# Ledger of designs, part 178: peptides against a protein of PDB entry 3B8E

Target 1, 230 residues: chain A of PDB entry 3B8E
Amino acid sequence: PFLIFIIANIPLPLGTVTILCIDLGTDMVPAISLAYEQAESDIMKRQPRNPKTDKLVNEQLISMAYGQIGMIQALGGFFTYFVILAENGFLPIHLLGLRVNWDDRWINDVEDSYGQQWTYEQRKIVEFTCHTPFFVTIVVVQWADLVICKTRRNSVFQQGMKNKILIFGLFEETALAAFLSYCPGMGVALRMYPLKPTWWFCAFPYSLLIFVYDEVRKLIIRRRPGGWVE

## One batch from the design tools (peptide; made by RFdiffusion4, then SolubleMPNN)

Design b1_p25_2_s2 (from b1_p25_2, 24 letters changed)
Fold by OpenDDE base, seed 4:
Structure b1_p25_2_s2 (fold): chain B 230 residues (1-230), chain A 25 residues (1-25)
Amino acid sequence: as target 1 above (230 residues)
Amino acid sequence: LEELIKELIKKILEEIKKKEKEKLE
């Protein structure tokens, strides 16, 4: 998300607080869950014949899976961002290169796609209105990740503890998202304005996309054991 | 990559903060 912000020079889709909450709140618990998963898997797996190659392959597979999921999460977040800005008059094409003027407090006549002029304060309100929904979108997309992890038939029994940690992580993420979205003063303190309940639903198509993607991936892996998708 | 992204984010946040400070002065 931040790379696109830099490359496209769009208004900031994610605030510092949302980034910190993603990194510390949403990514840490899954990472811990994966670390425990690897530890349990390494304990349960017979000594890998070649611990270096098998560990590297498994780490690459996990990294690739998380990289792909992370890409879908980013797409979901950006979708929500673009929807919010479009509802406020800024079409995605108009946002390209707008950052310089957007962040200039002396420019109070930034035009939207419909010719409406936006003051600096109004623009910042809209920007900060995007931060919370972007975060919530990521959290809702991560729910799909949990469901995907639960639907891994062969690992569901072995993932019992992992599922608890992952469920706890999602609960924590959801609680954090709710806290940041609805706690009074968060708009002023954290630049995260209250989330309209409708924005929670913007993530659902992407959660479904992740679910479908993983099911298709699993189907491909099942049909072609040892294929490039593994 | 996450560390790189974090470092990039940190640098940009520092630049934004610097620009905000320069605008407030």
Scores: peptide ipSAE 0.017, ipTM 0.279, DockQ to the pose 0.031; fails the geometry check
Fold by OpenDDE base, seed 2:
Structure b1_p25_2_s2 (fold): chain B 230 residues (1-230), chain A 25 residues (1-25)
Amino acid sequence: as target 1 above (230 residues)
Amino acid sequence: LEELIKELIKKILEEIKKKEKEKLE
């Protein structure tokens, strides 16, 4: 997200607080839950596999899975960001290169895609309105990621939701997202303005996409053990 | 962030492996 912000020179899609909440809040419990579930699955898969080859495959699988899922999460967040800005009159093409004028407090006549002029205060309200939905989008996409990462090879439908730690992680992330989105004072303290309930649903297509992507990936791994997709 | 998560996961996995070795001893 930050690299795209620099390269595209767009208004900041994620505040420093939202980045910290993702890094320290939303990713920690999922990472712990996944680590416990991977450890439990590795304990159960105690066929004497060659520990050198299996470690390398597992590390590559984890790194590729997290890299790919992280890219899809970022795409989901950016989609929500662009939708909110488009609804407020800023089309994605118009946002390219706009950051310099957007962040300048002395420019109070920044035009949107329809010729409406926006004051600095109005622009910052719209920017901060994007931070909360972006965060919530990441949380909703992480629901799918957590459900997906539960099984390395088996379908989610085969193993079921028996992991209490995973369920607890999902509730904790959801509770944190609700707290940050709706608690009074979060707009001032964290620059996260209250989220309309409709924005929670903007992430659902991406959660579904991640879910379908991983089920297809797992299906390919099951059909072609040792393929380049691992 | 991805590196931090990877490092955290690695530490947790190492701690779990350590606890498993301690149970076998």
Scores: peptide ipSAE 0.006, ipTM 0.242, DockQ to the pose 0.094
Fold by OpenDDE base, seed 5:
Structure b1_p25_2_s2 (fold): chain B 230 residues (1-230), chain A 25 residues (1-25)
Amino acid sequence: as target 1 above (230 residues)
Amino acid sequence: LEELIKELIKKILEEIKKKEKEKLE
């Protein structure tokens, strides 16, 4: 997200506080929960693979999969960001290069795509209004990510949702997202303004996309054992 | 990815600090 912010010179899509909340609040408990996930039945049945070659390949593939999932998460966040700004009169094309004027406290007449002038305070309100939905989008996408990470090869439907700690993690991140989104004073304290409930649904297509992507990936792995996707 | 994000955040914070320092000069 920040790389695009620098390259495109767009208004800040995700605040530092939201990033910290993701790193410390939403990702930590789920990551710990995965450590307690029961080993796949297939992992225990696999003959001892050559530990030197197969471990490296598996680590590379896991890293690539997480990288791809991370890109989909970022795309989901940016989609939400652009939708919010577009609803407030700033079309995506107009945001390109706008950062310099957007962040200037002395410019109170920044025009939107429709010729409406925005004060610095108004612009910052809109910017901070994007932070919470971006965060929530990440949380909703993380639901799918956590669910798919339960298995390496088997479908999630085959392994099921037996890990109570993972379920707890999903509730925790959701509760944290709700708290940060709707608790009074978060706009002042954390620069996270209240979220319209409709924004929770904006992430669902991306969550579904991640889920489908991983299920397809796992299906390919099951059908072609030893392929480049393992 | 977390490490990359942390490194990126660190770089951002350093750049923000640098810009704040440049504004104070």
Scores: peptide ipSAE 0.013, ipTM 0.290, DockQ to the pose 0.035
Fold by OpenDDE base, seed 3:
Structure b1_p25_2_s2 (fold): chain B 230 residues (1-230), chain A 25 residues (1-25)
Amino acid sequence: as target 1 above (230 residues)
Amino acid sequence: LEELIKELIKKILEEIKKKEKEKLE
């Protein structure tokens, strides 16, 4: 998300504070939950592995899988961002290169795609209106990510959701998202304006896409053991 | 990292309380 902001010079889609909330708040408990589950699964499956070669391959594959999931998360967030800005009169093409004028406090006549002039304050309200739904989109997509990362090979339906720490992580990130989105004062403190409940549903297609993608991947791995998809 | 999160949450809560007081004044 931040890389596209720099490359495209668009208005900031996700605030620094919101990024910190994702990295520290929403990702940490899930990561811990996965570490506990992996420890349990690896203890039961310890065939004598060559510790040097098998770790490197697994770490690279995990890193690539997380990288791909991270790209899908970013796409979901940007989709929500572009929809909100388009609803407020800023088409995606018009946002390219607009950042310099958008962030200038002395320019109070920035035109949207329809010729409407926006003051600095109005522009910042719209920008901050994008931060909350972007964050919520990431959280909803992370639900799917956490669920799929529970298993390396087995379907989620086969292993079930027995890990209480994972369930707690999902609850914690959802509660944090709700708190940051709807708690009074968050608009001023964190630059996150209240979100319409309908925006929670905008992320669901992406969450479903990640879930389907991983289930298909795992199905391929089960049918072709030792393939490059592992 | 857990301590950093706790500190961040504490700061957020303090800022919320501050803004609630400012609205009541």
Scores: peptide ipSAE 0.007, ipTM 0.254, DockQ to the pose 0.017

Design b1_p25_2_s3 (from b1_p25_2, 23 letters changed)
Fold by OpenDDE base, seed 1:
Structure b1_p25_2_s3 (fold): chain B 230 residues (1-230), chain A 25 residues (1-25)
Amino acid sequence: as target 1 above (230 residues)
Amino acid sequence: LKELIEKLIREILEKIEEEEKKKEE
């Protein structure tokens, strides 16, 4: 998310507080949940032919998969960001290069895509309004990530939702997202303004995309045992 | 990689906040 912010010079899509909430609130419980996850029985049955090389390959593949999932998460967040700004009159093309004027306190007449002038305060409210949906988008996408990380080879449908810690992680993330989105004072305290409930659904396509991506990946692994993806 | 990206994002956000503070002074 942030690389696009720098490269495109768009208004900040993800605030520092939002990042901290992701790192401390949403990522920690999932990581713990994965640590307590019973190793998939099929992973343990294949002795690596060469423990050093096969471990390295597997670590690289896991890293690549997580990197790809992270990119999809970022895309989901940006999609939500652009949709919200577009609904507030800022089309994606208009946001390019706007950061300098957006962040300037002395410019109170920044025009949107429709010629409406926005004061600095109004712009910052809209910016901070984007932080919460971005966060929620990440949480919703992380639902899929947590569910898919439960298994390395088996479909989620095959292994089922037996991990209570994972379910707790999903609940905690959702509860945190709801708290940050709807608790009074979060706009002042955390610069996270209340989110319309409809914005929760903006993340669902990306959550589904991650889910489908991982299911396809796992399907390929199952069909081609001993491939470079393992 | 996720942690690295998050760290990178954090570092860049901190730099932006520092630049914003410098503009206020």
Scores: peptide ipSAE 0.006, ipTM 0.272, DockQ to the pose 0.035; fails the geometry check
Fold by OpenDDE base, seed 5:
Structure b1_p25_2_s3 (fold): chain B 230 residues (1-230), chain A 25 residues (1-25)
Amino acid sequence: as target 1 above (230 residues)
Amino acid sequence: LKELIEKLIREILEKIEEEEKKKEE
C-alpha cells in the first residue's frame, strides 16, 4: 500500500494508526491462535522426508503463498480506497500525482474530477474517511487468510473450525474494527472516521478470492505432491 | 515478510516525519 502511495503519488490510503492496529491488534491474537491449531491429519501420515530439502521448499512456498495473499489483500484495500474517493468526486486517474497539492495546507482549491474545489480540511476528511474502510477491508480479508492458514494441504472443510482460539481471534479483530470504526471520538483521536456499514461488504469478494485461491492451491498440492506449488 | 514490510513502513514514516520537520524549520 505505501509503495503505491509513493510511486503513484496519491493521497495516503492507510494511516499509521490503522497500520499499528492491524499489526498489534488484529494480527496478534490470530497469529497466536495458529499455534494452537491441531496438526493436519496428513502430517502424521507423511513418510519421513529429507529434512534438508523439504524445509527449504516449505519455507519458500509459505513465503510465496503469503506474498500472493498479501497482494490480494493490498488490492482489496486499494479497491476500497479508490471507490471511496470516486464517490467523493476523485476518479483514480485524477489521483495520480495529486499528493503534492493534496497535502499542501496552503492550497484550498484542489479540484476534483468534476471541477469541485476542495479545501485542505475537506481533503483531509476524505483521506481519513478512507483509512477506516481500508482497515476494515484488511480485517475482512484477514478472516479468509486466517481460515486458510489453518491448513497447509487439507481443505478447510476437512480440518473444520475446531480451534476456539482462532474463532476468538476472528471475533476480537472484528470487534476491534467495529470499535475503531464507530466509537465516538475516533475521528479526532485516531483519524478514523465512522464507516458506512456497506463498506464491510466491499472486502467480501476479495476474501472469497483468497479462499478460492487457497483451496485451489491446496487441491493442486494434493494432486501433485512435490510440485512447484508446494 | 510482514516484519520487513512493517520495518520498511516505519522507516518511510520516519523519513516523512523528518522531511516534514525540515519543511517547518
Scores: peptide ipSAE 0.006, ipTM 0.277, DockQ to the pose 0.035
Fold by OpenDDE base, seed 4:
Structure b1_p25_2_s3 (fold): chain B 230 residues (1-230), chain A 25 residues (1-25)
Amino acid sequence: as target 1 above (230 residues)
Amino acid sequence: LKELIEKLIREILEKIEEEEKKKEE
């Protein structure tokens, strides 16, 4: 997200505080929960055919899968960002290169895609209105990530939701997202304005996409044991 | 561990809020 902000010179999609909340609040507890995940029965029973090559291949596949999931997560966040800005009159194409004028306090006549002029204060309100939905989008996408990370080969339906710590992590992330989104003063203190409840649903298509992607991946692994996807 | 993490997050948020208040002054 931050790289695209720099390269495309778009208004800041995600605040620094929000990034810290993701790293500390939404990534740490899930990571801990996964450490206590019960080993998948197939992982424990499957002796590596070749410990050196199979370990390396498995590490590469895991890295690629997490990398792809991370890209989908970022796309989900940016989608939410662009939707909010578009609803406020800023089409995605118009945002390119707008950062310089957007962040300038002395420019109070920045035009949107419809020719409406925006004051600095109005622009910052819209920017900060994007931070909370972006964060919430990340949290909702992470729900899918946590669920899919429970198993490497078996479907979530086969393994079931046995880890209480993982379930707890999902609730904690959700509670944190709700706190940051709706607690009085968060708009000023964290530059996260209150979120409309409807924005929670914007991320669900991406969560579903991640879930489907991972289930398809796992299905391929199950159908082609010893394939390049294993 | 949960309580510790929640406490840590709260402390970080409070510190951030304090730093932002100092920047607004």
Scores: peptide ipSAE 0.008, ipTM 0.255, DockQ to the pose 0.019
Fold by OpenDDE base, seed 3:
Structure b1_p25_2_s3 (fold): chain B 230 residues (1-230), chain A 25 residues (1-25)
Amino acid sequence: as target 1 above (230 residues)
Amino acid sequence: LKELIEKLIREILEKIEEEEKKKEE
Protein backbone atom coordinates (compact mmCIF):
# COMPACT_ATOMS: atom_id res chain seq x y z
CA PRO B 1 0.00 0.00 0.00
CA PHE B 2 2.62 2.55 1.01
CA LEU B 3 4.82 1.73 -1.99
CA ILE B 4 1.98 2.52 -4.41
CA PHE B 5 1.36 5.77 -2.55
CA ILE B 6 4.99 6.77 -3.17
CA ILE B 7 5.19 5.52 -6.77
CA ALA B 8 1.84 6.87 -7.98
CA ASN B 9 1.89 10.06 -5.85
CA ILE B 10 -1.74 9.47 -4.87
CA PRO B 11 -3.42 10.66 -1.65
CA LEU B 12 -2.45 8.48 1.31
CA PRO B 13 -4.72 5.41 1.21
CA LEU B 14 -3.72 4.05 4.61
CA GLY B 15 -2.46 6.06 7.56
CA THR B 16 0.73 5.13 9.38
CA VAL B 17 -1.22 4.51 12.60
CA THR B 18 -3.54 2.17 10.75
CA ILE B 19 -0.56 0.28 9.30
CA LEU B 20 0.85 -0.09 12.79
CA CYS B 21 -2.51 -1.30 14.10
CA ILE B 22 -2.49 -3.96 11.39
CA ASP B 23 1.10 -5.03 12.01
CA LEU B 24 0.87 -5.12 15.80
CA GLY B 25 -2.83 -5.55 16.52
CA THR B 26 -4.19 -7.78 13.80
CA ASP B 27 -1.10 -9.74 12.69
CA MET B 28 0.44 -10.56 16.07
CA VAL B 29 -2.32 -12.75 17.54
CA PRO B 30 -2.78 -14.68 14.29
CA ALA B 31 0.98 -15.22 14.04
CA ILE B 32 1.05 -16.59 17.60
CA SER B 33 -1.93 -18.81 16.84
CA LEU B 34 -0.18 -20.23 13.78
CA ALA B 35 2.99 -20.83 15.77
CA TYR B 36 1.02 -22.94 18.25
CA GLU B 37 -0.76 -24.88 15.53
CA GLN B 38 2.46 -25.55 13.64
CA ALA B 39 4.05 -26.82 16.82
CA GLU B 40 1.14 -29.24 17.33
CA SER B 41 1.17 -30.45 13.72
CA ASP B 42 4.95 -30.84 13.53
CA ILE B 43 5.05 -32.87 16.76
CA MET B 44 2.77 -35.47 15.18
CA LYS B 45 4.45 -35.59 11.73
CA ARG B 46 8.18 -35.48 12.58
CA GLN B 47 9.55 -37.97 10.20
CA PRO B 48 13.33 -37.48 10.32
CA ARG B 49 13.67 -34.73 7.72
CA ASN B 50 17.00 -33.18 6.84
CA PRO B 51 16.59 -30.02 8.97
CA LYS B 52 18.72 -27.71 6.78
CA THR B 53 17.22 -28.31 3.33
CA ASP B 54 13.62 -28.71 4.45
CA LYS B 55 13.76 -25.56 6.59
CA LEU B 56 15.04 -23.43 3.70
CA VAL B 57 12.41 -24.76 1.28
CA ASN B 58 9.64 -24.30 3.83
CA GLU B 59 10.79 -20.78 4.71
CA GLN B 60 10.94 -19.84 1.03
CA LEU B 61 7.50 -21.33 0.33
CA ILE B 62 6.04 -19.62 3.38
CA SER B 63 7.68 -16.33 2.38
CA MET B 64 6.32 -16.61 -1.16
CA ALA B 65 2.86 -17.58 0.07
CA TYR B 66 2.77 -14.67 2.53
CA GLY B 67 4.13 -12.36 -0.16
CA GLN B 68 1.40 -13.38 -2.61
CA ILE B 69 -1.28 -13.16 0.06
CA GLY B 70 0.03 -9.72 1.07
CA MET B 71 -0.24 -8.55 -2.55
CA ILE B 72 -3.87 -9.74 -2.74
CA GLN B 73 -4.59 -7.93 0.55
CA ALA B 74 -3.08 -4.75 -0.85
CA LEU B 75 -5.15 -5.07 -4.03
CA GLY B 76 -8.32 -5.45 -1.97
CA GLY B 77 -7.48 -2.38 0.09
CA PHE B 78 -6.66 -0.31 -2.99
CA PHE B 79 -9.88 -1.38 -4.67
CA THR B 80 -11.84 -0.08 -1.69
CA TYR B 81 -9.78 3.13 -1.69
CA PHE B 82 -10.41 3.82 -5.39
CA VAL B 83 -14.14 3.07 -5.05
CA ILE B 84 -14.52 5.53 -2.16
CA LEU B 85 -12.60 8.27 -3.95
CA ALA B 86 -14.54 7.67 -7.16
CA GLU B 87 -17.82 7.96 -5.24
CA ASN B 88 -16.58 11.31 -3.94
CA GLY B 89 -15.72 12.55 -7.44
CA PHE B 90 -12.05 11.53 -7.77
CA LEU B 91 -11.47 9.02 -10.55
CA PRO B 92 -8.33 6.85 -10.31
CA ILE B 93 -6.63 8.59 -13.25
CA HIS B 94 -7.16 11.99 -11.64
CA LEU B 95 -5.47 10.83 -8.42
CA LEU B 96 -2.14 10.22 -10.18
CA GLY B 97 0.24 13.00 -9.18
CA LEU B 98 -2.42 14.75 -7.08
CA ARG B 99 -0.66 14.21 -3.72
CA VAL B 100 1.39 17.41 -3.85
CA ASN B 101 -1.67 19.61 -4.26
CA TRP B 102 -3.78 17.35 -2.04
CA ASP B 103 -1.49 17.75 0.97
CA ASP B 104 -0.98 21.51 0.48
CA ARG B 105 -2.98 23.37 3.11
CA TRP B 106 -2.86 26.60 1.13
CA ILE B 107 -4.60 25.13 -1.91
CA ASN B 108 -8.34 25.16 -1.30
CA ASP B 109 -9.46 24.80 -4.90
CA VAL B 110 -8.32 21.30 -5.86
CA GLU B 111 -10.70 20.13 -8.55
CA ASP B 112 -12.18 16.66 -8.72
CA SER B 113 -12.84 14.76 -11.94
CA TYR B 114 -16.12 16.65 -12.35
CA GLY B 115 -14.75 20.16 -11.76
CA GLN B 116 -15.94 20.49 -8.15
CA GLN B 117 -13.51 22.37 -5.94
CA TRP B 118 -12.42 20.78 -2.67
CA THR B 119 -11.02 22.63 0.32
CA TYR B 120 -8.10 21.20 2.27
CA GLU B 121 -10.43 20.16 5.09
CA GLN B 122 -12.83 18.42 2.73
CA ARG B 123 -9.94 16.57 1.06
CA LYS B 124 -8.62 15.37 4.40
CA ILE B 125 -12.07 14.15 5.43
CA VAL B 126 -12.24 12.09 2.24
CA GLU B 127 -8.70 10.79 2.77
CA PHE B 128 -9.46 9.74 6.34
CA THR B 129 -12.74 8.23 5.19
CA CYS B 130 -10.62 5.86 3.09
CA HIS B 131 -8.42 4.73 6.02
CA THR B 132 -11.12 2.86 7.94
CA PRO B 133 -12.53 0.87 4.99
CA PHE B 134 -8.99 0.05 3.87
CA PHE B 135 -8.21 -1.28 7.34
CA VAL B 136 -11.45 -3.26 7.53
CA THR B 137 -10.78 -4.71 4.08
CA ILE B 138 -7.39 -5.95 5.25
CA VAL B 139 -8.90 -7.48 8.41
CA VAL B 140 -11.59 -9.31 6.43
CA VAL B 141 -8.97 -10.61 4.00
CA GLN B 142 -6.79 -11.65 6.94
CA TRP B 143 -9.63 -13.89 8.17
CA ALA B 144 -9.24 -15.93 5.03
CA ASP B 145 -5.44 -15.86 5.29
CA LEU B 146 -5.46 -17.08 8.86
CA VAL B 147 -7.90 -19.89 8.10
CA ILE B 148 -5.84 -20.87 5.05
CA CYS B 149 -2.52 -20.84 6.89
CA LYS B 150 -3.94 -23.27 9.45
CA THR B 151 -3.27 -26.14 7.09
CA ARG B 152 -0.22 -26.68 4.89
CA ARG B 153 -1.62 -29.49 2.78
CA ASN B 154 -5.02 -30.53 4.04
CA SER B 155 -8.23 -28.65 3.33
CA VAL B 156 -9.54 -26.49 6.16
CA PHE B 157 -12.63 -28.69 6.08
CA GLN B 158 -10.53 -31.76 6.90
CA GLN B 159 -8.69 -30.30 9.88
CA GLY B 160 -11.57 -28.19 11.21
CA MET B 161 -11.34 -25.16 13.48
CA LYS B 162 -10.13 -26.90 16.63
CA ASN B 163 -7.49 -24.33 17.52
CA LYS B 164 -9.08 -22.07 20.14
CA ILE B 165 -6.23 -19.57 19.84
CA LEU B 166 -6.93 -19.12 16.12
CA ILE B 167 -10.62 -18.55 16.83
CA PHE B 168 -9.66 -16.05 19.51
CA GLY B 169 -7.37 -14.29 17.01
CA LEU B 170 -10.24 -13.93 14.53
CA PHE B 171 -12.48 -12.45 17.21
CA GLU B 172 -9.72 -10.13 18.41
CA GLU B 173 -9.10 -8.82 14.87
CA THR B 174 -12.83 -8.29 14.35
CA ALA B 175 -13.28 -6.58 17.71
CA LEU B 176 -10.29 -4.31 17.05
CA ALA B 177 -11.65 -3.44 13.60
CA ALA B 178 -15.08 -2.64 15.06
CA PHE B 179 -13.55 -0.58 17.86
CA LEU B 180 -11.31 1.47 15.54
CA SER B 181 -14.16 1.93 13.04
CA TYR B 182 -17.01 2.94 15.34
CA CYS B 183 -15.62 4.16 18.66
CA PRO B 184 -16.19 7.90 19.15
CA GLY B 185 -13.00 9.93 18.88
CA MET B 186 -11.15 7.52 16.57
CA GLY B 187 -11.52 10.02 13.73
CA VAL B 188 -9.48 12.51 15.74
CA ALA B 189 -7.11 10.11 17.46
CA LEU B 190 -6.34 7.71 14.61
CA ARG B 191 -7.69 9.57 11.55
CA MET B 192 -10.19 6.76 11.05
CA TYR B 193 -13.72 7.94 10.42
CA PRO B 194 -16.70 5.63 10.92
CA LEU B 195 -17.64 3.56 7.89
CA LYS B 196 -20.96 2.35 6.61
CA PRO B 197 -21.59 -1.32 7.37
CA THR B 198 -21.79 -1.95 3.61
CA TRP B 199 -18.01 -1.50 3.33
CA TRP B 200 -17.45 -4.69 5.33
CA PHE B 201 -19.07 -6.60 2.49
CA CYS B 202 -16.77 -5.10 -0.16
CA ALA B 203 -13.90 -7.22 1.17
CA PHE B 204 -15.79 -10.54 1.14
CA PRO B 205 -15.21 -11.28 -2.57
CA TYR B 206 -11.46 -10.95 -1.99
CA SER B 207 -11.56 -13.19 1.07
CA LEU B 208 -13.50 -15.74 -0.93
CA LEU B 209 -11.01 -15.45 -3.81
CA ILE B 210 -8.08 -16.10 -1.47
CA PHE B 211 -9.91 -19.03 0.12
CA VAL B 212 -10.71 -20.58 -3.26
CA TYR B 213 -7.18 -19.96 -4.52
CA ASP B 214 -5.61 -21.71 -1.56
CA GLU B 215 -8.06 -24.63 -1.56
CA VAL B 216 -7.25 -25.13 -5.25
CA ARG B 217 -3.52 -24.90 -4.47
CA LYS B 218 -3.86 -27.46 -1.68
CA LEU B 219 -5.93 -29.71 -3.92
CA ILE B 220 -3.17 -29.59 -6.56
CA ILE B 221 -0.52 -30.38 -3.90
CA ARG B 222 -2.58 -33.36 -2.70
CA ARG B 223 -3.02 -34.69 -6.22
CA ARG B 224 0.59 -34.05 -7.26
CA PRO B 225 2.82 -34.48 -4.23
CA GLY B 226 6.26 -32.96 -4.86
CA GLY B 227 5.08 -30.58 -7.57
CA TRP B 228 6.31 -26.99 -8.08
CA VAL B 229 3.25 -25.67 -6.22
CA GLU B 230 4.41 -27.06 -2.92
CA LEU A 1 8.40 -6.58 20.77
CA LYS A 2 8.20 -4.37 23.85
CA GLU A 3 10.32 -1.72 22.17
CA LEU A 4 8.13 -1.90 19.09
CA ILE A 5 4.97 -1.48 21.16
CA GLU A 6 6.50 1.45 23.03
CA LYS A 7 7.48 3.06 19.74
CA LEU A 8 3.96 2.55 18.42
CA ILE A 9 2.42 4.09 21.53
CA ARG A 10 4.73 7.10 21.20
CA GLU A 11 3.82 7.57 17.55
CA ILE A 12 0.10 7.37 18.38
CA LEU A 13 0.48 9.91 21.19
CA GLU A 14 2.45 12.28 18.95
CA LYS A 15 -0.28 12.08 16.32
CA ILE A 16 -3.00 12.75 18.88
CA GLU A 17 -1.08 15.82 20.04
CA GLU A 18 -0.68 17.02 16.44
CA GLU A 19 -4.40 16.65 15.78
CA GLU A 20 -5.28 18.47 19.00
CA LYS A 21 -3.00 21.36 17.99
CA LYS A 22 -4.71 21.54 14.59
CA LYS A 23 -8.11 21.85 16.29
CA GLU A 24 -6.92 24.74 18.41
CA GLU A 25 -5.73 26.60 15.31
Scores: peptide ipSAE 0.000, ipTM 0.256, DockQ to the pose 0.020; fails the geometry check

Design b1_p25_2_s4 (from b1_p25_2, 23 letters changed)
Fold by OpenDDE base, seed 5:
Structure b1_p25_2_s4 (fold): chain B 230 residues (1-230), chain A 25 residues (1-25)
Amino acid sequence: as target 1 above (230 residues)
Amino acid sequence: LLEEIRELIRKILEEIEKKERERKE
């Protein structure tokens, strides 16, 4: 997200505090849950295959999966960002290159896509209004990520929601998202303004996309063991 | 613990705002 912000010169889609909350708050428990589940699955499924080659392949598969999932998460966040800005009068095309004028405190007449002039303060309010939905979008997408990562090869429907740590992680992420979104003072403190409940649903298509993508990937892996997807 | 964390965050933010005000001056 930050790289796209720099390259496209768009207004900041995700604040530093929200990034820290994702990295330290929401991602840590899920990462631990996945580490425990991987350890448990490795203990149960390791027939004595060549431990060096199987470890490398698994690490590459995990890295690729997380990379792809991370890209879909970023796309979901940016989608939410662009929708919010469009609803406030800034079309995606108009945002390209706007950062320089957007962040300039002395420019109080930045025009939106409809010719409305925005003061610096108004622009920053809109920018910060995007931070919370972006964060919430990431959390909602992470629900799907956590659910799909629970299984390496089996469908989520086959393995079920037996991992208590995973369920706890999902609850923690959701609780943190709700706290940051609706707690009084978070707008001033974290630059995370209150989110309309409807924005929680904006991420659902992306969560579904991740879920479908992973199920298809797992299906391909099951049908073609040793294929290019592994 | 959540209240303590909230208070800590509030203090950090007040310090950040104070530093930002000092930079504007």
Scores: peptide ipSAE 0.008, ipTM 0.274, DockQ to the pose 0.016; fails the geometry check
Fold by OpenDDE base, seed 1:
Structure b1_p25_2_s4 (fold): chain B 230 residues (1-230), chain A 25 residues (1-25)
Amino acid sequence: as target 1 above (230 residues)
Amino acid sequence: LLEEIRELIRKILEEIEKKERERKE
């Protein structure tokens, strides 16, 4: 997210406090839950033929998978960010290069895509309005990502939801998201304004699409072992 | 390099907006 912010020179989609909440609050318990997830039965039964090479390949695959999850989460967050800004009159194209003027306190006539002028205070309210939905979107996408990462080849329905720690992690991150979104004073203290309940559902179609895509991918891998889809 | 990346992002965003407009017509 921060790299895209720098590269595209867009208004800040995610505040420093929200980043800290993601890194320390939402990602820690899910990461621990995945560490305690029972390895897929076929992976555990395979004796490492070569412990050094197989360990390296597995570590690389895990690191790549984790990196891909992070990118998918970021894409979901940015989708929500662009939707909110578009609803407030800022189309995605207009946001490119706008950061300099957006962050300037002396410019009180920044125009949106429709010619409406925005004061600095109004712009910051809209910016901070994006922080909470972005955070919530990450949490909702994490639900899908955690569920799909439970299995490498098998369907989630085949392996089941036996990991109690995973379930606890999902509740914990959701409770944290609700607390940060609706607790009085969070808008001032954390720059996270209250979220309309409708925005919780904004990420659900995206999470569902990822879930379906991953299930289809896994189905293809099972039907064509060693194919190009791995 | 950063400017090239920005231009690429701009093109992608333009294509997304074009597709969204086409869905609303």
Scores: peptide ipSAE 0.007, ipTM 0.256, DockQ to the pose 0.022
Fold by OpenDDE base, seed 2:
Structure b1_p25_2_s4 (fold): chain B 230 residues (1-230), chain A 25 residues (1-25)
Amino acid sequence: as target 1 above (230 residues)
Amino acid sequence: LLEEIRELIRKILEEIEKKERERKE
């Protein structure tokens, strides 16, 4: 997220503190839950042909999986960010290169895509309004990602929700999201303004799409073992 | 300085993408 912010020169979609809360707070329990998840029967049943190469492959696969999950989460967050800004008059194309003027306190006449002028204070309110929905979107996407990451090859329907640690992680993430979104003072402390309840639902279609995509991917992997999708 | 940082980030991203492509091959 921060890299895209720098590269695209868009207004900051997610505050540094919220990023830290994601990295330290929301990702820790899910990561632990995945670590304790019983390796897929197929991974465990394959005796390591070569312990050195198979460990390296597993580490690479885990690193790739985490990298992919992080990218999917970022995409979900950015989607929500662009939707909120578009609803406030800033189309995605207009946001490109806008950061310099956006962050300049002395410029009080930044125009949106419709010619409306925005003061610095108004811009910062909109920016901080994006932080909470971005965070919540990541949490909602993490629900799908955690369910998906249970199994590399098997469908969620085959393995089921047997991992109690995962369920606890989902609950903790949701509780944390609710706390950060609605607790008084979070707007000042974390620059996260209270979230409208409707924004919780805006992430659900994206989570569903990820879920469907991954189930289709897993289905393809099962039908064509050793394919490029692997 | 910002432009230099941008170029550095672009180079890093290109290297990451290259490594990812090499891993997929």
Scores: peptide ipSAE 0.000, ipTM 0.206, DockQ to the pose 0.060; fails the geometry check
Fold by OpenDDE base, seed 4:
Structure b1_p25_2_s4 (fold): chain B 230 residues (1-230), chain A 25 residues (1-25)
Amino acid sequence: as target 1 above (230 residues)
Amino acid sequence: LLEEIRELIRKILEEIEKKERERKE
């Protein structure tokens, strides 16, 4: 998010404090929970054909898959960001290069895509309105990510949800997201304005995409044992 | 330790919220 902010010179989609809340508040507990996940029977019972090469290949494939999931997660956040700004009169194309004028407190006549002039205060309200739903979008997408990362080869439907710590992590992330989204002081303290309940659903297509992606990947692994995807 | 840090952050945020409410009253 920050890289795109710098490269594209768009208004800040997600505040630094919010990013820290994601890293420390939402990612850490789930990551720890995964360490306690019950070993997959198919992974643990399968002897590696070549302990040296197969381990390295597997680690690379897992890293690549999670990297791709991370990209989908980022896209989900940006989708929410662009939708909110578009609803407020700023089309995505118009946002390119707008940051300099957007962040200038002395410019009070920044025009949107429809010729409406926005004061500095109004622009900042819209910007801060984007921070919360971006964060929530990430959390919702992380639900799917956490569920799918439980298994390497087996479908989530086959493995089930046995890790209570993982489930707890999901609830904790959701509770934190709700707290940050609806706590009255968050607009001032964290630049996270209250979120309309409808925005919780904005990330669902991306969560579904992650599920489909992972299930397809796992299906390929199951159908082609020893293939390049395994 | 991470849970303790998270709990501490929550307490800080709650305190900020409380102070914000007190300022609006």
Scores: peptide ipSAE 0.009, ipTM 0.243, DockQ to the pose 0.015

